# Peptides against a protein of PDB entry 3C2G, part 1

Every score and structure here is a prediction.

Target 1, 209 residues: chain A of PDB entry 3C2G
Amino acid sequence: IRTFDLLGLLLHDSDAIDGFVRSDGVGAITTVVQYPNNDLIRAGCKLLLQVSDAKALAKTPLENILPFLLRLIEIHPDDEVIYSGTGFLSNVVAHKQHVKDIAIRSNAIFLLHTIISKYPRLDELTDAPKRNRVCEIICNCLRTLNNFLMMWIPTPNGETKTAGPNEKQQVCKFIEIDILKKLMSCLSCEGMDTPGLLELRSTILRSFI
Positions, changes and structure headers below are counted from each chain's first letter, unless a header gives other numbers.
Peptide ipSAE was made for these designs. It is ipSAE averaged over its two directions, with the distance scale d0 held at 1.0 Angstrom where the peptide's residues are scored. Compare it between designs on one protein only; published cut-offs may not apply.
A fold fails the geometry check if it doesn't show the stated peptide or something in it is severely misdrawn.

## One batch from the design tools (peptide; made by RFdiffusion4, then SolubleMPNN)

Design b1_p8_1_s1 (from b1_p8_1, 5 letters changed)
Fold by OpenDDE base, seed 5:
Structure b1_p8_1_s1 (fold): chain B 209 residues (1-209), chain A 8 residues (1-8)
Amino acid sequence: as target 1 above (209 residues)
Amino acid sequence: MFKYRELP
């Protein structure tokens, strides 16, 4: 705990973060969060989120790390862990095709749907901090989905990866009325990245029309 | 292409 808090205090600049990631810092955190201690898991996942945009992650072998983190955020009851883990996932798959391919093979698309589905409607949440955190988790899941959908959008050069039949079926779940209602509820939350959610909504709609 | 931004 205190070590992760101290590391979080030292990892404020992009060069320190990138240095930490180059030194297998993500592997080190992932090893530590395997212990069944919720405070340690929370602190470790928070630190993963803090380093999740590092350029060095494009060169980090995530084949063993990412499936473990996906399993952690599937089963963990703590919203702070889910928030940090989904935020990490969103950032690490951004601009990194090989990481997207690992995540998809690790059933990430279905996991994102599962995470969104487990939360109540935001209008049923009376506690504002809880409602905001749930909205942020849903937003992280949806941003991650957008980063996947972008692989299957035709480029001007005609090079398009085709989604497999399983990936298409998993993506189709995000047009379910419950998921769409949750997306619309997130767009109505104050302080949210509304431009980002609108771009995602547009990407989802374009992927099905 | 979305990067997570921690909201202040």
Scores: peptide ipSAE 0.057, ipTM 0.749, DockQ to the pose 0.321; fails the geometry check
Fold by OpenDDE base, seed 1:
Structure b1_p8_1_s1 (fold): chain B 209 residues (1-209), chain A 8 residues (1-8)
Amino acid sequence: as target 1 above (209 residues)
Amino acid sequence: MFKYRELP
């Protein structure tokens, strides 16, 4: 715990963050968060989120790290862990096609749907901190989905990757009325990335037309 | 290409 808090204070600039990531800092954190201590897991996932936009992650082997993180956010009951883990996932899949391919092979699309489906509607949450955190988690899942869908949209040059039949079926679950209602409720929250959620809504609609 | 930044 205190070591991750101290590392978070020292990793305040992009060069320090890139230096930490080049030194296998992400692998070190993921090794430590395997211990059955919720406070340690929370602090480690928060530090992962803090370094998740590092340019050095584009050169980091994530083949063991991503499947582990996906399992953690599937089973962990703490919203702070889910928030940090989904935020990390959203950022790292933005860096490279290879990272997207690892996440997809690790069933990430279905997991994103599962996470969104586990949370109540935002209008049922009376506690404002809890409501905001749930909204942020849903937004992290939806941003991650957008980063996947963008691979399968035809470019003006006619070059496109084709989604497999399983990926298409998993993507089809995001047009369920309850998922669309959750997306629309997140668009009504103040301080959210409304442009990003509107782009995702457009991308989802284009993936089914 | 969406980057999540924690708003300070």
Scores: peptide ipSAE 0.042, ipTM 0.739, DockQ to the pose 0.283
Fold by OpenDDE base, seed 2:
Structure b1_p8_1_s1 (fold): chain B 209 residues (1-209), chain A 8 residues (1-8)
Amino acid sequence: as target 1 above (209 residues)
Amino acid sequence: MFKYRELP
């Protein structure tokens, strides 16, 4: 715990973060969060989120790390762990094709749907801090989905991967009425990345037209 | 392509 808090204070600039990632810092955190201590898991996942946009992650092997973190955010009951883990996932797949391919093979699209589905409607949450945290988790999941969908949208310059039949079927679950209602509820939350959620809505619509 | 933004 104190070590992760101290590391989080020292990792305040892009060069320090990138240096930590080059030194296998993500592997080190992932080893430590395997201990069944919720405060340690929370602190470790928060530190993973802080380093999740590092340029060095494009060269880091994530084949063992990413499936473990996906399993952690599937089963862990703490919303702070889910928040940090889904935020990490969103950033780590951004601009990194090989990491997207690992995440997709590790059933990440279905996991994102499962995470969104387990939360109540935001209008049923009376506690504002809890409602905001749930909204942020849903936004992280939807942002991660957008980063996947962008691989399969035809660009004017002619290199698009085709989604496989399984990926198409998993993506089709995000047009369910419940998921669409949760997306629309997130657009009504203050402080949310509303432009981001609107781009996702456009991306979803363009993936089915 | 979306990056996570820490909300202030």
Scores: peptide ipSAE 0.069, ipTM 0.765, DockQ to the pose 0.318
Fold by OpenDDE base, seed 3:
Structure b1_p8_1_s1 (fold): chain B 209 residues (1-209), chain A 8 residues (1-8)
Amino acid sequence: as target 1 above (209 residues)
Amino acid sequence: MFKYRELP
C-alpha cells in the first residue's frame, strides 16, 4: 500500500512513468496484486491505470499480464479495481493490434458484456459518486469494445480483418436492449466522453448493417 | 480510437 502510494507520487510526469514501465514496473505491480489483499489490489490497479498510456507499453510483453488482469476484473467485487482495470484495458488495446488479439483470444469481448450486465441502470443509483463510478466503468468497457469493432469496419484503403463467428456472436450481445439503455444513460452523465460514446453507437450500428 | 483520460 504505502509503496504504491509513494510510487504514484513519484510517477507524476511522462518520463518517470515511461522509465518505470521500461524497468518492468507493470510486471512488478502484477506480481504484487496476486496477493489476496484488497487494499493492495486496489492500489496496484490504480497505479496500472496511471501508467496505462506510457509509450514503453508498446514494447512490454502483455501475454501473461493481460489474461491475469482480465480474470481479476471478472471476479473482483470492488468498483475501484474494475474502474482501474477496465481503464488500463481500454488504453493498452488502443492502437496496438497484437494487444487487441491477446485480449480477444482471452475472451475480453464477452467479459466487457458481463461487466456492463452486472451493474444496475444509472437511473436506479441515487448516490452520485457511485453512479459516476459505474458510468465510468461502463464507458471504459464500451470504449474498449469500440477499439475492437474498429478493426472490422471496412476502410476505403485497408484490408479489412473479418471478425470470426465467435467474435460476431459476442458482439451481437451488445445490441441487447439493456446494454443499449445503459449506453444511452451514460450519454446523459455530466463529464463523460460523449463524443466517444456517440462514435461507439455509430460503430455498433455500422457493424450490424 | 480513444485513449482513457482520468477524469479529475
Scores: peptide ipSAE 0.060, ipTM 0.763, DockQ to the pose 0.322

Design b1_p8_1_s2 (from b1_p8_1, 6 letters changed)
Fold by OpenDDE base, seed 4:
Structure b1_p8_1_s2 (fold): chain B 209 residues (1-209), chain A 8 residues (1-8)
Amino acid sequence: as target 1 above (209 residues)
Amino acid sequence: SYSYRELP
């Protein structure tokens, strides 16, 4: 636990983070979090989040790591694990087509919907820290979805990938009224990037028009 | 695409 905290304190520089990732740091963390210790799992997932935007991840083989992390998020009811894991997922798939493909074939879209669906409405949460954490998780899920949707938006040259029929069906579940209400409720949370959330909302809605 | 890294 302290080791992960110490690593987090040292990994403020992007070059240091890249160095850690190039040294299979993500693989090392995922090995450690396989042990049934909740505190260790929380700390490990937090560290994953801290390194999740590393450029070196584009060169890291994630074929074994990413499915494992998706499974970890699926089976752990811990908000801190889910927060860190969905945050990691959102960042690791950003700007990396091959990682998006790994996530999608590992049923990530369905998992994101499941996570959002299982959380209560924010207006039912009286504890502000809990409400904010749930909001952040929902935002991480929707941001991840947005990053997937970006791969199906035409590029400047007019070329675009086409979503498969299964992916389209899974994406369509996010227009459920309950999901949309949860997205809208996040706009009222303190400390959230409201402009970013509005942009996200616009992108998601545009994908269905 | 969106990316956000949480720092200590």
Scores: peptide ipSAE 0.041, ipTM 0.725, DockQ to the pose 0.291
Fold by OpenDDE base, seed 2:
Structure b1_p8_1_s2 (fold): chain B 209 residues (1-209), chain A 8 residues (1-8)
Amino acid sequence: as target 1 above (209 residues)
Amino acid sequence: SYSYRELP
């Protein structure tokens, strides 16, 4: 835990973050979080989130790391782990087709739906910090989904990848009324990017219609 | 926390 705190203090510079990632820092974190200690897992996932925007990740093999993280998020009910993990996922797949492919093959779309589905409606949460954290998690999930959907949006040059039938079916689950209600409830949370959420909603609803 | 979003 202290080591992760120290690393967190050192990783305020983009070059330092890139250096950490180039030195297999992500692999090191994933090794450490395999130990059954919740505090360690939280700290490790938080550190992953902190380095999730590193340019060096484009050159980092994630074939083993990403499935492991997805499984970690799937099995842990801890909001802090889920927040950090979904945040990492959203950033790491951004602008990286090969990483998106790994995530999708690892059932990421379904997992995102599952995460959102497991949380109560935000209006049922009376504790403001808890409500805000849940909202952030939902936003991370939807942002990740949006990054996936971008693969299947036609480019001006007419080139587009086509989503497979399974991916389409999984994406269609996000237009379920329960999911839409939860998305809408996030719009009322303080400090949230409401315009961004509305755009995400639009993208989700239009992607396969 | 900074989060990446792809834009069309």
Scores: peptide ipSAE 0.045, ipTM 0.755, DockQ to the pose 0.101
Fold by OpenDDE base, seed 1:
Structure b1_p8_1_s2 (fold): chain B 209 residues (1-209), chain A 8 residues (1-8)
Amino acid sequence: as target 1 above (209 residues)
Amino acid sequence: SYSYRELP
């Protein structure tokens, strides 16, 4: 536990983060968070979030790591773990087609919908810290979805990848009124990626035209 | 595509 805190405090620059990742740091954290200790899992997932934008991740094998983390955030009850895990997911799939493919094969689209659906409406949360954390989780999920959807947006020359029938069905669930209301509620929270959420809204709508 | 990392 304290080791992860120490590493988090030391990893302030991109070179140190890249060095950690090149040394199989993500694999090491993933191994440690397999132990049934919630404090350890929380600290480990937080550290994953802190290194999730490392350039070295483009060269890191994620075939075993990513499915494990998806299963963890599917079942773990701690919002801090869900926050860190969804944040990691959103960053690690960004700009990396091969990582997107691994995530999609591991049912990530369905999982994102499940996570958003399990949380109450933000207007029903009176505790500000809890409300903000839930908003951040929803934002992380939607940001991840946006990164997936970008693969299937037609280019000006008419060329695009085509989503499979299962992926299309899963994406269709995000135009449900409950999901759209939660997206809109996130736009009212301070400190959220409002431009990113607006982009997602546009991307979702375009995906069904 | 875009990313957001929480810093220490």
Scores: peptide ipSAE 0.040, ipTM 0.710, DockQ to the pose 0.251
Fold by OpenDDE base, seed 3:
Structure b1_p8_1_s2 (fold): chain B 209 residues (1-209), chain A 8 residues (1-8)
Amino acid sequence: as target 1 above (209 residues)
Amino acid sequence: SYSYRELP
């Protein structure tokens, strides 16, 4: 725990973060979070989030790491773990087709839907910090989905990847009224990127037009 | 402080 906190304090520089990732830092974190200690898991996932934008991740094999993280998020009903993990996921898949493919094969789309579905409506949460954290998690999930959807949107050159039937079915679940209501409820949360959320909504809806 | 989002 303290070691991850210390690393988190030291990893404010992008070069240091990149160096950590190049030294298999992500693999080291994933090894440590295998211990059944919630505080350790939280700290490790937080550190993953902190390094999630590292350029070196594009060159890091994620075939084993990403499925492990997805499973960790699936089995841990901890808001901090889910927040950090979904944040990591959203960043790591961005602009990296091969990472998107790993995530999708690892049932990431379904998991994102499951996460959003399990959280209560934001209006049912009276505690503002809890409500905000839940909103952030939902946003992370939807942002990740958006990054996946971009793969199937026509490019300016007219090329479009086609989603498989399973992926299409999984994406279709996000137009459920409950999911849409939760997305809309995030617009009322303080500190949220309202324009970004509206864009996400538009992208999600366009995927079905 | 993370906002990797792809734009269309």
Scores: peptide ipSAE 0.075, ipTM 0.790, DockQ to the pose 0.127

Design b1_p8_1_s3 (from b1_p8_1, 6 letters changed)
Fold by OpenDDE base, seed 3:
Structure b1_p8_1_s3 (fold): chain B 209 residues (1-209), chain A 8 residues (1-8)
Amino acid sequence: as target 1 above (209 residues)
Amino acid sequence: SFSYRELP
């Protein structure tokens, strides 16, 4: 716990973060969070989120790390872990096709749907901190989905990747009325990336036209 | 933390 907090305090500089990632810092964190200690898991996932925008991640092998993290956020009951893990996922897949491919092969699209589905409607959450955290998790999932969907949008150069049949089926789950209601509810939360959610809505619609 | 997203 204290070690991750200390690392988090030291990693305010982008070069320091990048140095940590280059030294297999992500691998080190993922090793530590394998211990059945919720405080360590929470602190480790928070640190992952803090380094999730590091440039060095583009050169970091994630073939073992990313599937592990996906399994963790699938099963872990703590919203703080889910928040940090989904935030890491969203950032790490951005602008990195090879990382998107690893995530998709690891059933990430379906997992994002599962995570969104397990949370109650935001209007059923009377506790404001809990409601906000749930909204942030849903937003992280939806942003990650948007980053995946962007691969299958035609580029100005006429090149488009085609989603496989399984990916298409998994994406179709996000047009369920419950998911759409949760997306819309997130738009009403203060401090949310409303432009990003609107972009996702547009991207989803384009994916089905 | 800034969330990275792909811009179209």
Scores: peptide ipSAE 0.035, ipTM 0.722, DockQ to the pose 0.128
Fold by OpenDDE base, seed 4:
Structure b1_p8_1_s3 (fold): chain B 209 residues (1-209), chain A 8 residues (1-8)
Amino acid sequence: as target 1 above (209 residues)
Amino acid sequence: SFSYRELP
């Protein structure tokens, strides 16, 4: 625990973060969080979030790491782990087509829907810290979805990837009224990435028109 | 595509 906190304090510099990632730091954390210690898992996932925007991740083999982390956030009951894991996922797939492909192949789209569906409506949560954390998790999931949907938007050269039929079907689940209500509730939360959520809304509309 | 960093 203290080790991960210390690493987090040392990893304020982007070059230091990149150095850690180049030294297989993500693999090391992933190995550590395989032990059945919730405090260790929480601290490890928090550290993953802290390094999740590292440029060196584009050169890191994630074929074994990412499916494991997806399974962790699927089954782990701690919101702090889910928050950190979904945050890591959203960042690690950003601007990295090969990582998006690994995530999608590992059923990430369906998982994002599952996570959002498991949480109650924000208006049912009376505890403000809990409500905010749930909102952040939903936002992380939706941001990740946006990063996937962006692959299927035409580039300036007119090229676009085509979503497979399974991916299209999984994406269609996000237009369920329950999911849409949760998205709208997130827009009302203070301190949320409102521009990102508005972009997602635009991306969804463009994907279905 | 979006990315963010949570600061300690």
Scores: peptide ipSAE 0.025, ipTM 0.658, DockQ to the pose 0.319; fails the geometry check
Fold by OpenDDE base, seed 1:
Structure b1_p8_1_s3 (fold): chain B 209 residues (1-209), chain A 8 residues (1-8)
Amino acid sequence: as target 1 above (209 residues)
Amino acid sequence: SFSYRELP
């Protein structure tokens, strides 16, 4: 527990983070968080979030790591774990087609919908810290979805990758009124990635025209 | 695509 906290405090520069990732640091964390200790899982997932934008992740094998983390954030009850895990997911798939492919094959689109759906409406949350954390989780899920949807946007020459029938069906769930209301509620929260959420809204709408 | 890093 304290080791991950200490390591997180030491990893403030991109070179140190990259060095940790090149040394299989992500694999080491994912091994440790397999133990049934919630404090350890929380600390490990927080550290994953802190290293999730490392350039070295483009060269890291994620075929075993990513499906494990998706299962963890599917079942774990702690919002801090869900926050860190969804944040890691959004960052690790960014700008990396092969990682997007692993995530999609591992049912990530459906999982994102499941996570958003399990939380109450933000207007029903009176505790500001809890409301903000839920908003951040929803935002992480929606950011991840946007990164997936961008693969299927036609280029100016009309060429694009096509989503499979299952992926299309899963994406269709995000136009449900409850999901759209949660997206709109996130736009009203201070300190949120408002430009990213607006981009997602535009991307979703364009995907169904 | 976009990403972020949470500050420690």
Scores: peptide ipSAE 0.025, ipTM 0.658, DockQ to the pose 0.319
Fold by OpenDDE base, seed 5:
Structure b1_p8_1_s3 (fold): chain B 209 residues (1-209), chain A 8 residues (1-8)
Amino acid sequence: as target 1 above (209 residues)
Amino acid sequence: SFSYRELP
């Protein structure tokens, strides 16, 4: 725990973060969070989030790491783990087609829906810290979805990847009324990525028109 | 161009 906190303090510089990632730091964290210790898992996932925008991740083999993390955030009960894991996922797939492909093959689209679905409506949460954390998790999931959907939007200059039939079916779940209500409720939360949520809404609409 | 969204 304290070691991850120390690493987090030292990894305040983008070059230091990039150096850590180049040194297989993500693999090292992933190894540590395999142990059944919730404090280690929480701290490790938080550190993953802190390094999740590192440029070196484009050259990091994620074929084993990403499926493991997806399984972790599927089953782990701790919102802090889910927050960190979904945040990591959203950043790591950004600008990286090969990472998006790994995530999609690992059932990430369905998982994002599952995560959003397991949380209550924000209006049912009276505790402000809990409500904010749930909103952040939903935002992370939706940001990740947006990054996937952008692959399938026709560009003026040619070859759009087509979503497979399974991916299309999984994406269709995000237009369920309960999911849409949760999306809309997040727009009312202060300090949330409202532009990102609006972009996703636009992207979803474009994906279904 | 792909619009990618990262954590702010």
Scores: peptide ipSAE 0.031, ipTM 0.716, DockQ to the pose 0.103

Design b1_p8_1_s4 (from b1_p8_1, 5 letters changed)
Fold by OpenDDE base, seed 4:
Structure b1_p8_1_s4 (fold): chain B 209 residues (1-209), chain A 8 residues (1-8)
Amino acid sequence: as target 1 above (209 residues)
Amino acid sequence: SFKYRELP
């Protein structure tokens, strides 16, 4: 059993996950992954992903955690870390507006574009596991983007938040042909969140057309 | 809205 595998086994129940998060479990993991040990980083980020849908995250102060995680996924070369980190990000930004705001002010939108841009086209990847992992990472990034874009969709009462000029400019980078091709390639991957990707496509169309 | 990843 690897580091955090035991915790992963214990955190099978949603209440247990919520209890862990309420006990600053996310902070504890982020402390551990600050050590220059790739095995710990990989295991810790995987555990972050496993708790990333916890309701208690909506009440967790993420002001220190999110910037750290964003930096980690910016620089770390391991796809497993990037996968877990972007997966965590995609889920936590769905919880509350303040979490989205923390991510955005920490340049998350630009980072998502950077991550997607770093990976080759899926057709250039002959190794199926690698191709699938890359597709999942791109999907996580795009799902995160969708969660941001949803803030700027008018509510039933006609109220909408407005993206700042910087955010708008960063979002506009996602209509680059390379990014669009990667989005489309993800739709061809088996086992991907096709409904989520289609929602993003719809959101993009509504935002730019 | 598909905001959350399904965890395995």
Scores: peptide ipSAE 0.029, ipTM 0.670, DockQ to the pose 0.183
Fold by OpenDDE base, seed 5:
Structure b1_p8_1_s4 (fold): chain B 209 residues (1-209), chain A 8 residues (1-8)
Amino acid sequence: as target 1 above (209 residues)
Amino acid sequence: SFKYRELP
């Protein structure tokens, strides 16, 4: 715990973060969080989030890391772990096609839907910190989805990858009324990425309806 | 566009 906290305090410089990632820091964290200690898992996932935008991640093999993290956030009950894990996922898939491919092969689209579905509607949450955290998790999931969908949007400059039938079916689940209501509720939360959520909504509607 | 999460 204290080691991860110390690393979190020291890793404020982009070059330092990049150096940590180049030294297989993400692999090291992933190894440590395999132990059944919730405090360790929470701290490790938080540190993953903190380094998740590092440029060096584009060159880091994530074939073993991503499937593990996806399994972790699928089953772990702690919102802080899910928040950090979904945040990490959203950042690492951004601008990285090979990482998107790993995530998709690991059923990430379905998992994102599962995560959103397991949380209550924000209007049912009276505790403001809990409501905000849930909203942030939903936003992380939806941002990740948007990053996937961008691969399948036709561009004038070439053939885009087409979503497979399974991926398309899984994406279609995000237009379910329950999911849409949760999306809309997040738009009412202060400090949320409203532009990003609106972009996603537009992307989903244009791509699959 | 590809979106990154804003880090605190």
Scores: peptide ipSAE 0.028, ipTM 0.665, DockQ to the pose 0.182; fails the geometry check
Fold by OpenDDE base, seed 2:
Structure b1_p8_1_s4 (fold): chain B 209 residues (1-209), chain A 8 residues (1-8)
Amino acid sequence: as target 1 above (209 residues)
Amino acid sequence: SFKYRELP
């Protein structure tokens, strides 16, 4: 725990973060969070989130790391772990095609739907901190989904990847009324990326209806 | 593509 706190204090500049990532820091964290200690898992996932936008991650093999993290956020009951893990996921798939491919092969699209579905409606949450955290998790999931969908949007230059039939079917689940209601509820939360969520809504509707 | 932003 103290080590992660110290690393969190030291990793405030982009060069230090890149240095940590280049030294297999992400692999080290993922090794540590395999121990059945919730405080350690929470601290480790928070540190993952802090380094998740590092430029060095583009050159880091994530074939073993990403599937592990996906399994962790599928089963772990702590919202702080889910928050950090989904935040990490959203960042690492951003602008990194090979990471998107790993995530998709690891059923990330379905998992994102599962996570969103597990949480109650935001209007049912009376505790503001809890409501905000749940909203942030849903936003992280939806942001990750948008990063996937962007691969399949035709570019003016005619180069587009096609979504497979399974991926298309999984994406279609996000137009379920329950998911759409949760998306809309997130738009009402303060501090959320409302423009991004609106873009996602438009992208889903245009691509799959 | 969207990147995660830490909320203040």
Scores: peptide ipSAE 0.029, ipTM 0.679, DockQ to the pose 0.347; fails the geometry check
Fold by OpenDDE base, seed 1:
Structure b1_p8_1_s4 (fold): chain B 209 residues (1-209), chain A 8 residues (1-8)
Amino acid sequence: as target 1 above (209 residues)
Amino acid sequence: SFKYRELP
């Protein structure tokens, strides 16, 4: 617990973060969070989030790390773990095609839908901190989905990857009324990435036309 | 492509 807190306090500059990542710091964290200690898992996932935008991650093999993290956020009950894990996922897939491919092969699209579906409507949450955290998790999932969908949007120049039949079916679940209502509720929350959520809404709609 | 930003 204290070790991850210490690392979080030391990793305030981009060079230190890159140094940690180059030293297989992400692999080290993922090894430590395999122990059945919720405080350790929470602290480790928070540290993953803090290093998730590091330039050195472009050179880090994620073939074993990413499937493990996806399994963790699928089963772990703690919103702080889900928040950190989905935040990490959204960042690592943003600019890396090979990472997107690993995530998709590891059933990430279906998992994103599952996570969003597990949470109640934001209007049913009276506790403001809890409501905000749930909104942030949903936003992380939706941003990750947008990063996947952008791969399959036709460009004027005609070169696009096509989603497989399974991926298309999984994407279709995000036009369910309950998912759309949750997206709209997140747009009403202050401090959220409203432009990003609006872009996602547009991307989802375009994926079905 | 979207990057996560921690809300203040």
Scores: peptide ipSAE 0.074, ipTM 0.769, DockQ to the pose 0.351; fails the geometry check

